Peptides against a protein of PDB entry 6EJA. Designs and how they scored, part 111

Target 1, 276 residues: chain A of PDB entry 6EJA
Amino acid sequence: VEYMPANPVRIAFVLVVHGRASRQLQRMFKAIYHKDHFYYIHVDKRSNYLHRQVLQVSRQYSNVRVTPWRMATIWGGASLLSTYLQSMRDLLEMTDWPWDFFINLSAADYPIRTNDQLVAFLSRYRDMNFLKSHGRDNARFIRKQGLDRLFLECDAHMWRLGDRRIPEGIAVDGGSDWFLLNRRFVEYVTFSTDDLVTKMKQFYSYTLLPAESFFHTVLENSPHCDTMVDNNLRITNWNRKLGCKCQYKHIVDWCGCSPNDFKPQDFHRFQQTARP

## One batch from the design tools (peptide; made by RFdiffusion4, then SolubleMPNN)

Design b2_p19_6_s2 (from b2_p19_6, 14 letters changed)
Fold by OpenDDE base, seed 1:
Structure b2_p19_6_s2 (fold): chain B 276 residues (1-276), chain A 19 residues (1-19)
Amino acid sequence: as target 1 above (276 residues)
Amino acid sequence: PPPLELDIFDGADEYEIMD
């Protein structure tokens, strides 16, 4: 028996999708869809077929919308953060969508609990923000993430231009780019004009994989720092053997790993991890 | 020069809800 909150939170799921995997997107959508939540979908500017498919879905559900703007994003690109930030702004301006939490998703990840469990949990901790940190040496993290390097996204490539210094007085943190953020913090990130938010937006516009660090860093250095929970409640289809090996070096002047798309045969993993 | 190796954390994240 699951706890039934008196005032259940409503979630804005932001999906950033690309390619032609419409069937996989449909499967993921079915897995996470609930009438009380909201779904805001960004389709890569180059993925016109997928965009058409997603538009069809959005026409069938009143709580599903597609971004009217579309970015051409690349793996590791700074534009991904821009996509999230603009989506956050859009969602805050949608007065008819009273969401309480922002959750980003792709075809490669799932919530590890049922909707009821997720809602119950977030309703209990509605004032918290959930970001998973790397949990290792911070200096090593900075080096491995290339945070002390300057990158420029141009011509569908992340160019490494040189070295840079971490802004003075900022405690950098990061880890997973999958997060659960409450509306209050999203409002702060979106509308604050303080030095922290302003400087970090500028800094991370030249950052590789900015979503893995931006929100962590902003949160931990902000007046909202006490709301951080070191957990993102995610499961991903991780296969290092397939997902690494510098597969994106032609796009980014850096090497890294990426999660694999979920397949129907991977469903057993969800069941195993979702067990109480 | 060859690109450096970065750590990607999103792909290896399997976490439990803490009650």
Scores: peptide ipSAE 0.021, ipTM 0.489, DockQ to the pose 0.256
Fold by OpenDDE base, seed 5:
Structure b2_p19_6_s2 (fold): chain B 276 residues (1-276), chain A 19 residues (1-19)
Amino acid sequence: as target 1 above (276 residues)
Amino acid sequence: PPPLELDIFDGADEYEIMD
C-alpha cells in the first residue's frame, strides 16, 4: 500500500533542453506530465526548431510555460547555473504557480516511478533537499572538478584563465547536477543577501560545471545545512572507462567525463534500489 | 530518514572532470 499524503506537494519541473530531439522530448513530457505540477522549459538559444516545437506544446497546457529568455548553454558552461538561478527567480515570482519542489530535467530523463510514488515520497520529506555528493576524497574532488581553477565562458567556450583559491571558511562539496530542492531553500538562494550566497554566486560564475557543486556548497554552509540528504533519487550509468574520452576539449579547456546511456542489461540496477 | 538509494528517474547526463 502506497503512502497517500494529506497535503501533496506540487512540483516545478524545470526542463533544460537543446538540439532537435523533439520526438524524444515529447515522449518524456507525456510520461512526466500531470495537471497538478508545473513545467518550465528552457530551450537553448541556438535550438530554434526545438523552441518552436516546445512553444506549440506550451500552448496546449496552462501549467506549461517556456522561458521568454534563452541562453546559449554549453557543456560545462557557467551559463547553465545562470539558467537555473533565473528559472528559480521566475518560478518564485509566478504567484499563480504554488510549487513546493524544484526538479531539473533534461530531454533524456525518463521516470521509472509513478507520479504518486514521487509525490508521496516528497510529501513525507518536504523539508529536505536532495543532492547527491561525489562520495570520494574532497581534495581529489576539488582537483578533478577544477574548482581551484578560474574559468570564463565566452564564445561558446570555457576558457581556463588560471589558478584560484577556494574561499576561506567554506566547505566545498558537490557531485550530481541533478537535484530536488524545496521551495524554502530556493527562496534562500534567490533572495538572500548574506555573504555566503553573494560570494558563492560570484565564485561559481567563473566555475566549470557549476551546477555540480554550487547548490551543494551553498546548502551545506547555510543555516539550512541540516536539510541535506545525500541522494538525488536518480541512477546514473557511470562507467569511467567508456565515459572519459575528453570529447569536450573543443568546448572546455579541461578533460571531462560523461555517463553512458542505459542499456537493457542495466535493468538489474533499478531493481536494487530502495523504495520509501 | 530517507532511504540511501532510491531511483525516481531513469538516467541523467552528468559530467565529471578528469585529472
Scores: peptide ipSAE 0.014, ipTM 0.500, DockQ to the pose 0.050; fails the geometry check
Fold by OpenDDE base, seed 2:
Parts: C-alpha cells; sequence; structure tokens
Structure b2_p19_6_s2 (fold): chain B 276 residues (1-276), chain A 19 residues (1-19)
C-alpha cells in the first residue's frame, strides 16, 4: 500500500531549457505535470522560438510561469548557477505558490518514481535535502572539476585565467547538478548573509560547472549540514564513451562529460532502477 | 530510506583533462 501523507509536499519544478526541441519539452512537461505542483521555466535568451512555445504553455496553466528574465548560458558556465539562484529568489517571492521542495529538471534527467511516490517520499523526508555526491576521493574531485582554477564566463566562453585556492575552512564537495532542496535550505541560500553563503557565491561565480558543487558545499558547511541525503532520486542517461570527451573545448578551457538525451531505446533503463 | 540512483558528474568522471 502506498503511503498517503496527510500534508503532501508541493514541488516547485525549475526547468532550464534551450534549443528548438519544443515537442520534446512538451512531452516531458506532460509527463511531470500535476495540478498541485508549480513549474517555473527558464528559456535560454537565444532560444526565442522555444520561448514562444513555452509562453503558450504557461498561459494555459495557472501553476506554470516563465522567467521574465532570460540568461544566455553555456555548458559549464557560471551563469547556470546564477539562473538557479535567481529562480530560487523568484520562487520565494511568489507568495501564491506555497511550494515545499525545489527540483530542477531537464530533458535528460527524470525522477525515477511516479508523482505519487515522489510526493509520498518527500513528504516523509520533508526536512531533508537530496544532493548526490561524487563518492570518490575529494582531492581528485577538486582537480577533475577544476575547482582550484579560476574561470571567467565571457563571450559565450569559459576562460581559464589561472590557479586559485579553496577558501580556508571550507570542505568542498559536489557531484550531480540535479538536486532536491527543501524550502528552508533554499531560503538560507537565498537570504543568508553569513560568511559561508557570501563567500561561496563569490567563489562559484568564477567556477566551472558550479551547479555540481555549490549547493553541496554550502549545505555541508552550513548549519543545515545534518539534513543532507546523498541521493537525488534521479536517473540520467549516461554513456561515458559518448559523453566523456573534449566536445566542449570550443566553449570552455576544460574537458568534461555531458549527459546524453534519453532515447526510446533507453526507456527500459527506468524499469531497472532500485525501489526504496 | 532513499534508493540508489544512477547519476553522472560532468567533471568528476574519468576523462581527459585539458591542461
Amino acid sequence: as target 1 above (276 residues)
Amino acid sequence: PPPLELDIFDGADEYEIMD
């Protein structure tokens, strides 16, 4: 029997989308849409066609909104973190949207559970934050992520400027850039003026792939550190052979992996995931 | 407890590093 929470959590889904794949986005949206949740969609500044399509969707549903601001983001760009942070602030200022959890999504990443299962699970663990860590040697992670390097996003490129040091007293962590954050932690990240949040926002504004590490690092070094769960309840189509190469060398002075889009033949993988 | 999930890391996986 499925657990039926008395006070089910409501989720703010943040979608960061780009390109021209309006049909794919529509399919994904239909798959995740529920009347009790909220959907906040950012469309890349350069994706005007997609923006028009998304606006049409937002007009049809009262719980769907599109960011009035739009950023031009690139792979690995620091602007992606800015996008999330601004969307968090916006969502906190929307008093008519009483959401309990923040979840970011893309076409390449899906929750592995049904809506009912997800809601039941999050309702049970409503005080927790779900961030998946790399689970490897941290020094190696820092090196691989280039966290000890200074980057500048400019002219649709991530320029490597030189070396830098990790701030003293900070335990850096990271992993997946897909996370489930409770409202309380989002409030902390958004409004806290403590040294940790201030310093990390500054640090990560010059960081490659900041979303893979910022929230992990802030959470683990914050008063909310005991709320971390090393799991993001996601499944992502991944193929190292295809995704782990220097395909983005033209836009970033670093090499890295990229998730693959889900294909129909990949659907069976969703059925092979472990259940709670 | 939360189940194990499949995930990726854009920078943490084994790949060639550009120096």
Scores: peptide ipSAE 0.019, ipTM 0.545, DockQ to the pose 0.055; fails the geometry check
Fold by OpenDDE base, seed 4:
Structure b2_p19_6_s2 (fold): chain B 276 residues (1-276), chain A 19 residues (1-19)
Amino acid sequence: as target 1 above (276 residues)
Amino acid sequence: PPPLELDIFDGADEYEIMD
């Protein structure tokens, strides 16, 4: 029996999808869909077939909308952050969608807990923000993430232009680009005109894999810093032996690791980590 | 305080840049 909160949170799920994995997306969507939540779907500008499919879905559900704007995103691209930021703004401007939490998803995601469990948990910690940090030496993180390098997204490529300095007085952090953010913090990120948000938006517009660090860094340096929880409530299949290749070198002037697809033998991890 | 770990979603899109 799950705890039933008196004032359950409502979640805005932002789905950033691309390619032709319509069936996968449909399965994932069915798994996470609930009438009390909201679903805002961005389809890559190049994925017209998927866009048509998603539009069909959105017409069937009043709490499902598709972004009227579409970006062409690439792996590691700064445009991904732009996608999230614009989505956040859109969601905040949707007065008919009273969401409490922002959760980003891809077509590859699927729930391992029930909606009731998720809602109960977030309702209990509705004032918190959930971002998973890298859990290693921060200086090493900066170097490996290329945060001290200037990148420019152009022509479906992340061009490394040169070196740059971390903004003075900023403690950079990062990790997973999957996060659960409360509305209050999203409002801050979206509408604040303070020096922190302004500078970080500028800084991360030239950053590789910005979503892995932007929200962490902004949160930790903001007046909302005490709301951070070092957990994104996600399970990822991280295997360095298999995932650490320069497979995106053709897209990014940097080498990186990516997580692996889940295999049946990996499900034992879920049993070990997933608990009520 | 929130639990140390509570996995809700299964995802595989965490990246790390290498030198």
Scores: peptide ipSAE 0.017, ipTM 0.529, DockQ to the pose 0.049; fails the geometry check

Design b2_p19_6_s3 (from b2_p19_6, 13 letters changed)
Fold by OpenDDE base, seed 3:
Structure b2_p19_6_s3 (fold): chain B 276 residues (1-276), chain A 19 residues (1-19)
Amino acid sequence: as target 1 above (276 residues)
Amino acid sequence: DAPVELDVYDGADEIDIMD
């Protein structure tokens, strides 16, 4: 028997997409679409074909909107965090969309639970935030993520400028850049003027892969720290043999990994993985 | 603390320095 919440949570799905994988996006969208949720889609400024396709979809559904602004984001770029932060602000200003949770998605991300299961779970834990930590040595994580290095995003490239120190009194954490954040925490991140949020926004504006660490670090050092759950409740198609190469050397002064796009055969696998 | 009821995945990227 599945839990039936009296006041089910409503989710704002933020999709950050690029390239030409319109069919894959369409498949994923159909799989996650529900009339009670909201979908806010950012298309990379350079992906005009995809933008046209997404606009077509948005015209068909009242709970689907496309960002009027578009950023040119690059792999590992600090601008990705800016994209999330701006989308959060937009969503908070949309008074006609009463969402309770923020969930980010891409073409390489897929929820393995049914909508009912996800809603039931989040409704039960509506005061919690779900961020998955790396689960390794933190000092090693800092080095491997380049958090102790200063980066500048300019001319579609992440330039490594030199070394930097982690701000005093801040416990840095990170892991998956896929998260589920409740509205209250999103409001805090968006509107707080406290020293933590201010410093972290500045710090992470010069950070490689900032979304993998910003929200973790802010949450764990904030008055909302007790709301963290070390689980993102999602699957990312990760193949290290394929994704962990210096394939982005031309745009980043760093070698790293990237999630793979899902293939049709992957969806079948994910369905089999679904369990209570 | 909320219980962990779903699968957990490590989505963190591993990065190496390029000199």
Scores: peptide ipSAE 0.026, ipTM 0.516, DockQ to the pose 0.041; fails the geometry check
Fold by OpenDDE base, seed 5:
Structure b2_p19_6_s3 (fold): chain B 276 residues (1-276), chain A 19 residues (1-19)
Amino acid sequence: as target 1 above (276 residues)
Amino acid sequence: DAPVELDVYDGADEIDIMD
């Protein structure tokens, strides 16, 4: 049930974008933009044209900023997690941006709910963290995700170096790399010096698709574990025929899938899903 | 090393808003 919150949450949207799809990004940005939220955009180091376009946008809106640092990110790369972690630190240090929730987005994302609906929901559950788990056998998940393998990101490629063991005493979990995290948990991940956060940051720096598992694992093994909600409130255009490829020699020493960009024909799906 | 197929989990195909 939707209600008007007395103290509505403000959202920090972190956009990780690359390529030359400036027009698509512009459409997505216009669809998600609201004056009460904040937008922090990372543009891939190699995407200079897109970076220039995004900078133009950021100069027009006071609540839009571009990361002064840029990483060369690849699908499945450990650098994606680094991008999120550094963005979290930056956002926490921006004292003029009083955000309550962290939400990550890509150029493939598109809103299917109104801003009012999202804000109302998050305002009601402002103390919770929304991460969607895989919902399958954990041992199978570990194998299929390659969590028991050591990877190194180098020269725009994820190199599989060999086998590794999951840290003892840690309950590994994961699923969607799209999440909604409250400020309190982001503060914990960013500034905690406990063994859990320290060891997991190290472990996941050599992990394939780390964003699909890092935040799940840290949250569930942390003092904040009771704030876990197994739902990310997201929709992704997942077409296996188009998104599932083996990129062994070019990108990753692994076979996997990635979400596809939304297309005009997806509009009907959005309407059906976007119910009160 | 031979390539290995992995499963990527989106977690949800549709948005689910709780009560």
Scores: peptide ipSAE 0.021, ipTM 0.484, DockQ to the pose 0.261; fails the geometry check
Fold by OpenDDE base, seed 2:
Structure b2_p19_6_s3 (fold): chain B 276 residues (1-276), chain A 19 residues (1-19)
Amino acid sequence: as target 1 above (276 residues)
Amino acid sequence: DAPVELDVYDGADEIDIMD
């Protein structure tokens, strides 16, 4: 029997989707949908067919909304962070949606826990933020992530413009771009005008794969640093052999690795990760 | 019950993304 909290948290799921992964999205959506949670979906500006489909879904559920704005996001694009930040602001301004946690999702990931487990867990740790760090040498991470490089997103491409310095006094961290953030921290990120948030927003607006590092860095350098938990609740189909061949070189002036789409043969991985 | 950790890979010279 799962623990049932007296005051269960309510989750705002932010889904950032693109392309033609409608079936996969539907499967994922069905897996995470609950009447007590909220779903805010951003569809890539170029994915009109998917947008129409998602709109249809949103009309069927009162707790599902689609962003009225749409960004053209690319692999590794800085616009992804903008998408999250704007969605956070939107969600905070939705007074009729009293969410407690922000969770980002895409069609390429899947929740590894049931709703009851997730809610129970987050209700127990409602004051914490869950960000998975890379767990490696930080200097190497900076180099590999290109954090010491300046990028500009333009014309569906991430242009590497040159070198840059990490802001002084900032401890940069990062890892998974899948996170679970409590409302308090989201409020801080959204509305704080302190030097940290201001500088980091600017810094990461010219960063490759900013979502993998922005929230980590902001959190760890903020007054909320003691709320960090080095963990997340997601599973991805990660295969280095398939995902690390500079396949996005045409989009980004960098090489990178990405998770693969789930395949039926990957089902065993879900079972393995579900085991304590 | 703790959530399952996702692996972040550092074995390549390329950027590792988690999307």
Scores: peptide ipSAE 0.017, ipTM 0.499, DockQ to the pose 0.092; fails the geometry check
Fold by OpenDDE base, seed 4:
Structure b2_p19_6_s3 (fold): chain B 276 residues (1-276), chain A 19 residues (1-19)
Amino acid sequence: as target 1 above (276 residues)
Amino acid sequence: DAPVELDVYDGADEIDIMD
């Protein structure tokens, strides 16, 4: 017997997409679409063709909207966090969209559970935030993520400017840049004027891959810290052999590993992680 | 009723300083 919540949560899915992979996006969209959820799609400023395609889709569904603003995001760019933060603000201002959870998605991320399972789970734990931590030594994480380095996004490049210190009194954490955040925490991140949020927004404006750490760090240092669950309820196509080629060195003054897009050959990974 | 147990397969980016 499957758990059926009496008051099912509604999810705001934020899709950050770029390039010309319209068919891939369509496939993903069809896979995750449900009438009870909301879909807010940001298309990269440079992806005009894709933007036109997405606009066409949005006109067909009342619960699908496209960001009226568009950023030119790059891999590892601080602007990605800005994209999420602005999307969060927009979603909070959409009074006609009563969403309970914020979930970001891309082609490299896929829910491994059915909609019913996801909704049931989140409905039971609607007061929790789901952020997957790195599981490594924290000092190593800081070093490897370059959190002790100052970056500037400019001219579609992340420039490493020098060293910096972690703000005093802040316990840094991070991991996956795919998360499930409840509305309450999103409200806090969006509207709080406390020192934590203010300082972290500033700090992560100059951070490489900020989405992998910002929300973790803010949450764990906030009054909402007890709501953290070290699980993002997803599968990420993490193939280190494919993702660790310094493929973005032309964009970022850093060499790193990134997840890959899912391929049919990756189906076995879903089988391994998906529990009945 | 027990909640559905969900699992995650994920990895975090590892970055090295380029010289």
Scores: peptide ipSAE 0.025, ipTM 0.503, DockQ to the pose 0.033; fails the geometry check

Design b2_p19_6_s4 (from b2_p19_6, 14 letters changed)
Fold by OpenDDE base, seed 4:
Structure b2_p19_6_s4 (fold): chain B 276 residues (1-276), chain A 19 residues (1-19)
Amino acid sequence: as target 1 above (276 residues)
Amino acid sequence: EPPLEEDIYDGADEYEIMD
């Protein structure tokens, strides 16, 4: 029996999707859809077919909206962070959507817990932010992530321009690009004009895989630092054998791994995952 | 209070980016 909170949190799911994975997206959407939550979907500017499909879905559900703006994103691109930041602003401006948590998803995601379990958990810890750290040596992380390198997203490529210094006084952290952020922190990130947020937005606009580190770094260096939980409550279909072949080297001047898309046969594995 | 370990999901996989 799962705990049912008296004041259940409502979640804004931000889906960033691209390509033609409409079937997978449909499956994932069906799995995560609930009438009490909100779904804000960004479709890559180049994915017109998928956009049409998503628009059809949005017309069927009052709590599903599609971003009126569309970005052309690439793997590891700085534009992904821009997408999240803009979506956060949009969601905060939607006064008719009283969401409590921000959760990002892709078409490759699939829930590992029931809605009731997720809501119960987040309702219990509604003042916390869930970001999974890399759990390794931070200096090594900086090097491996290329955080001390300057990147420019241009012409569907992340160009490594040279070296850069991490701003003084900033403790850089990161890990997973999947996060669960409470509304209060999202408000801070969106509207704060303090030096931290301003500098980090600038810094990460030239960063490879910025979503893996931006929110971690901002949170840990902010007045909200005590709200961090080193867990994102997510699982990805990770297969090192398939995912770590520098497959995106052609669009990024850096080598990295990417999680695999979920396959239908993988769904049962996630649904049956036990709590730690 | 921070969440208890038993309440937290274990769903983070690690990967490495290299030069």
Scores: peptide ipSAE 0.008, ipTM 0.476, DockQ to the pose 0.041; fails the geometry check
Fold by OpenDDE base, seed 5:
Structure b2_p19_6_s4 (fold): chain B 276 residues (1-276), chain A 19 residues (1-19)
Amino acid sequence: as target 1 above (276 residues)
Amino acid sequence: EPPLEEDIYDGADEYEIMD
């Protein structure tokens, strides 16, 4: 149900982009831009052309900023989580940007809902966090995600170093790496010094595809656990290939599928192919 | 009302250990 909220939420869109797809980014940006929201864009350290293009855009809009720092991120890399965590800290330190929700996007994403629909929805559920879980057997999820394995990101590669144990007393969860987090939870993740946040930041710094599991795990084991909604943003990544193949073997010491958009009833269709 | 379950989601990846 769509309604006009009395106190509409303002969204911080964090865009993590790479490559040379400036036209696609421009298209996506135009589709999601609104004067009441905020846009914080991280451009991969290796994408200098795109960085120049994004800087030009940021100079035209007061609510668009580019990260002064840039990381070299790879598929499955732990550095992606670092990118999100640092961007969260930056956004919390921007006192002139009173955002209520954190939403991550890529250059290939396209909004399914209108701005009014999204704002109305989040304004109604402003105290909730939206993280979609895998919906499978958790033990199988741990194995398939490689959460019981230790990885090191180095030289644009995820090196598998060996086995590890899941920390005792922690209920691990995960699923989509696309999430909608309220400011309160982002503040907790950013500034809390409790054992949970400290240990999980350390644990996930050696994790494959950490963004698919870190925020789920932290939230569910935190005092904020009752704010979790098993759902996420209605955004489609148009550049995602369907199917499952080991296309990232050259980057990660692990074979996996690219993330795909799907309906809940289509989850069973995600199957692995034989390792090359 | 709760969020719609019929929404489109980005699914979790499946992985296999490399030899």
Scores: peptide ipSAE 0.018, ipTM 0.478, DockQ to the pose 0.044; fails the geometry check
Fold by OpenDDE base, seed 3:
Structure b2_p19_6_s4 (fold): chain B 276 residues (1-276), chain A 19 residues (1-19)
Amino acid sequence: as target 1 above (276 residues)
Amino acid sequence: EPPLEEDIYDGADEYEIMD
């Protein structure tokens, strides 16, 4: 039994989904659904069947909405960051949804804690932001992520245009593209017109896998840097054997790894004991 | 207590240039 906080945080879950795996999405949704939270779902523009299925779900629950806009996202595409940023703006404009935390999810990501545990934890640390860093040499990270390369998303492809420099005075960081961000920081990212946010939005619009680095970099170089916690409270089905095959050569001028979708047999790993 | 290290997953991995 977890402690019930007097003022429990409410979470806005943002789901970016594609393909035809409606059953998998339904399983995940049921696992994370709670009446006190909010769910904002973006379906890839090309995934019409899935969109219809998600719309049906949204009509059944008042705290579930689907983005009226849809992007054609690709693996590694800069448009993924645009999707998150636009979702953040939308969520901030929804005055009837008083959320405290932003959490992104996909089929490859699953919460390892119960709702009560998650809410209790976030309620205790409501002023913090949770991003997991790579924990490696930063120079190596930059090279391996291709952050020193310029990419253009066009015609469902990430074109490598050439080399670029990391902005001077900016400490670039990154790691997991799964994050838990408090409303205050989301407001900053969304509405700030300072040089940091402006330059980083531009920089990362030409970046491969921007979500793995954008929020880390912005946070650590912002006035909110002291709110950084190197922990994203996530479990990801990261199987190198399956995820590291350069399978995306047809859509990106880069080889990389990606998390795999969870399978039913993986669900046993989600069962966690209560921890202090 | 905060989550254990095993509960935290890094989405970043190694990439290769396609030349």
Scores: peptide ipSAE 0.018, ipTM 0.542, DockQ to the pose 0.042; fails the geometry check
Fold by OpenDDE base, seed 2:
Structure b2_p19_6_s4 (fold): chain B 276 residues (1-276), chain A 19 residues (1-19)
Amino acid sequence: as target 1 above (276 residues)
Amino acid sequence: EPPLEEDIYDGADEYEIMD
């Protein structure tokens, strides 16, 4: 029997999209759209055609908005974190959108629950934050992520400038860059002026793949650390043969993995989900 | 400085289910 919450949570979905795949985006949007949720869409500054298409969608639905600002993002770029942080601020300033959770989505991941199941689950755990950690050796994670390296995003490239030290007293963590964050934690990240948030924003502005580690690290070192759940309730398509190679050498002075788009033959994996 | 193959991030498993 499905749990029906008396006060169901409302979700702000943030979509960061690029390219010309308007039809794919439309299909995804239709699959995740619900009248009780909110959708905030950022279109890459270089994707003007897609931007026009997304604007048309936003005009048809009152709970769909497009960012008035647009960034040019690259794989691994620090600007991706800036995109999320700015979208969080925007969403908090939208007083007419009473959302309870922040969820980022792309074509590379899929929510493992139906809308009703997701809402029921999050309503039960509305005080929790869902971030998936790497679950391996942390020292290896730091090395492989390049967290001890200084990067500069410039001219659509992530330049490796040299070595750096991780700030003292900070327990670094990370994993998936797909997360479910409650409004309270988003408020903390957005408006806190404490040393942790200030230092981490500065640190991660020179970090490769910052979204995979920033929110984990901030949460675990914050007064909200007890709200972390090591699960992001997603299915990700990681194909090491395709996604774990130096395929981005032309834009990043680092090698890494990225999730791949789902293929029809991958759909069987959706059935292999664990219950919360 | 060019990236090294040995520096590839391998922190994710293939077809990772997060629940």
Scores: peptide ipSAE 0.015, ipTM 0.467, DockQ to the pose 0.341; fails the geometry check

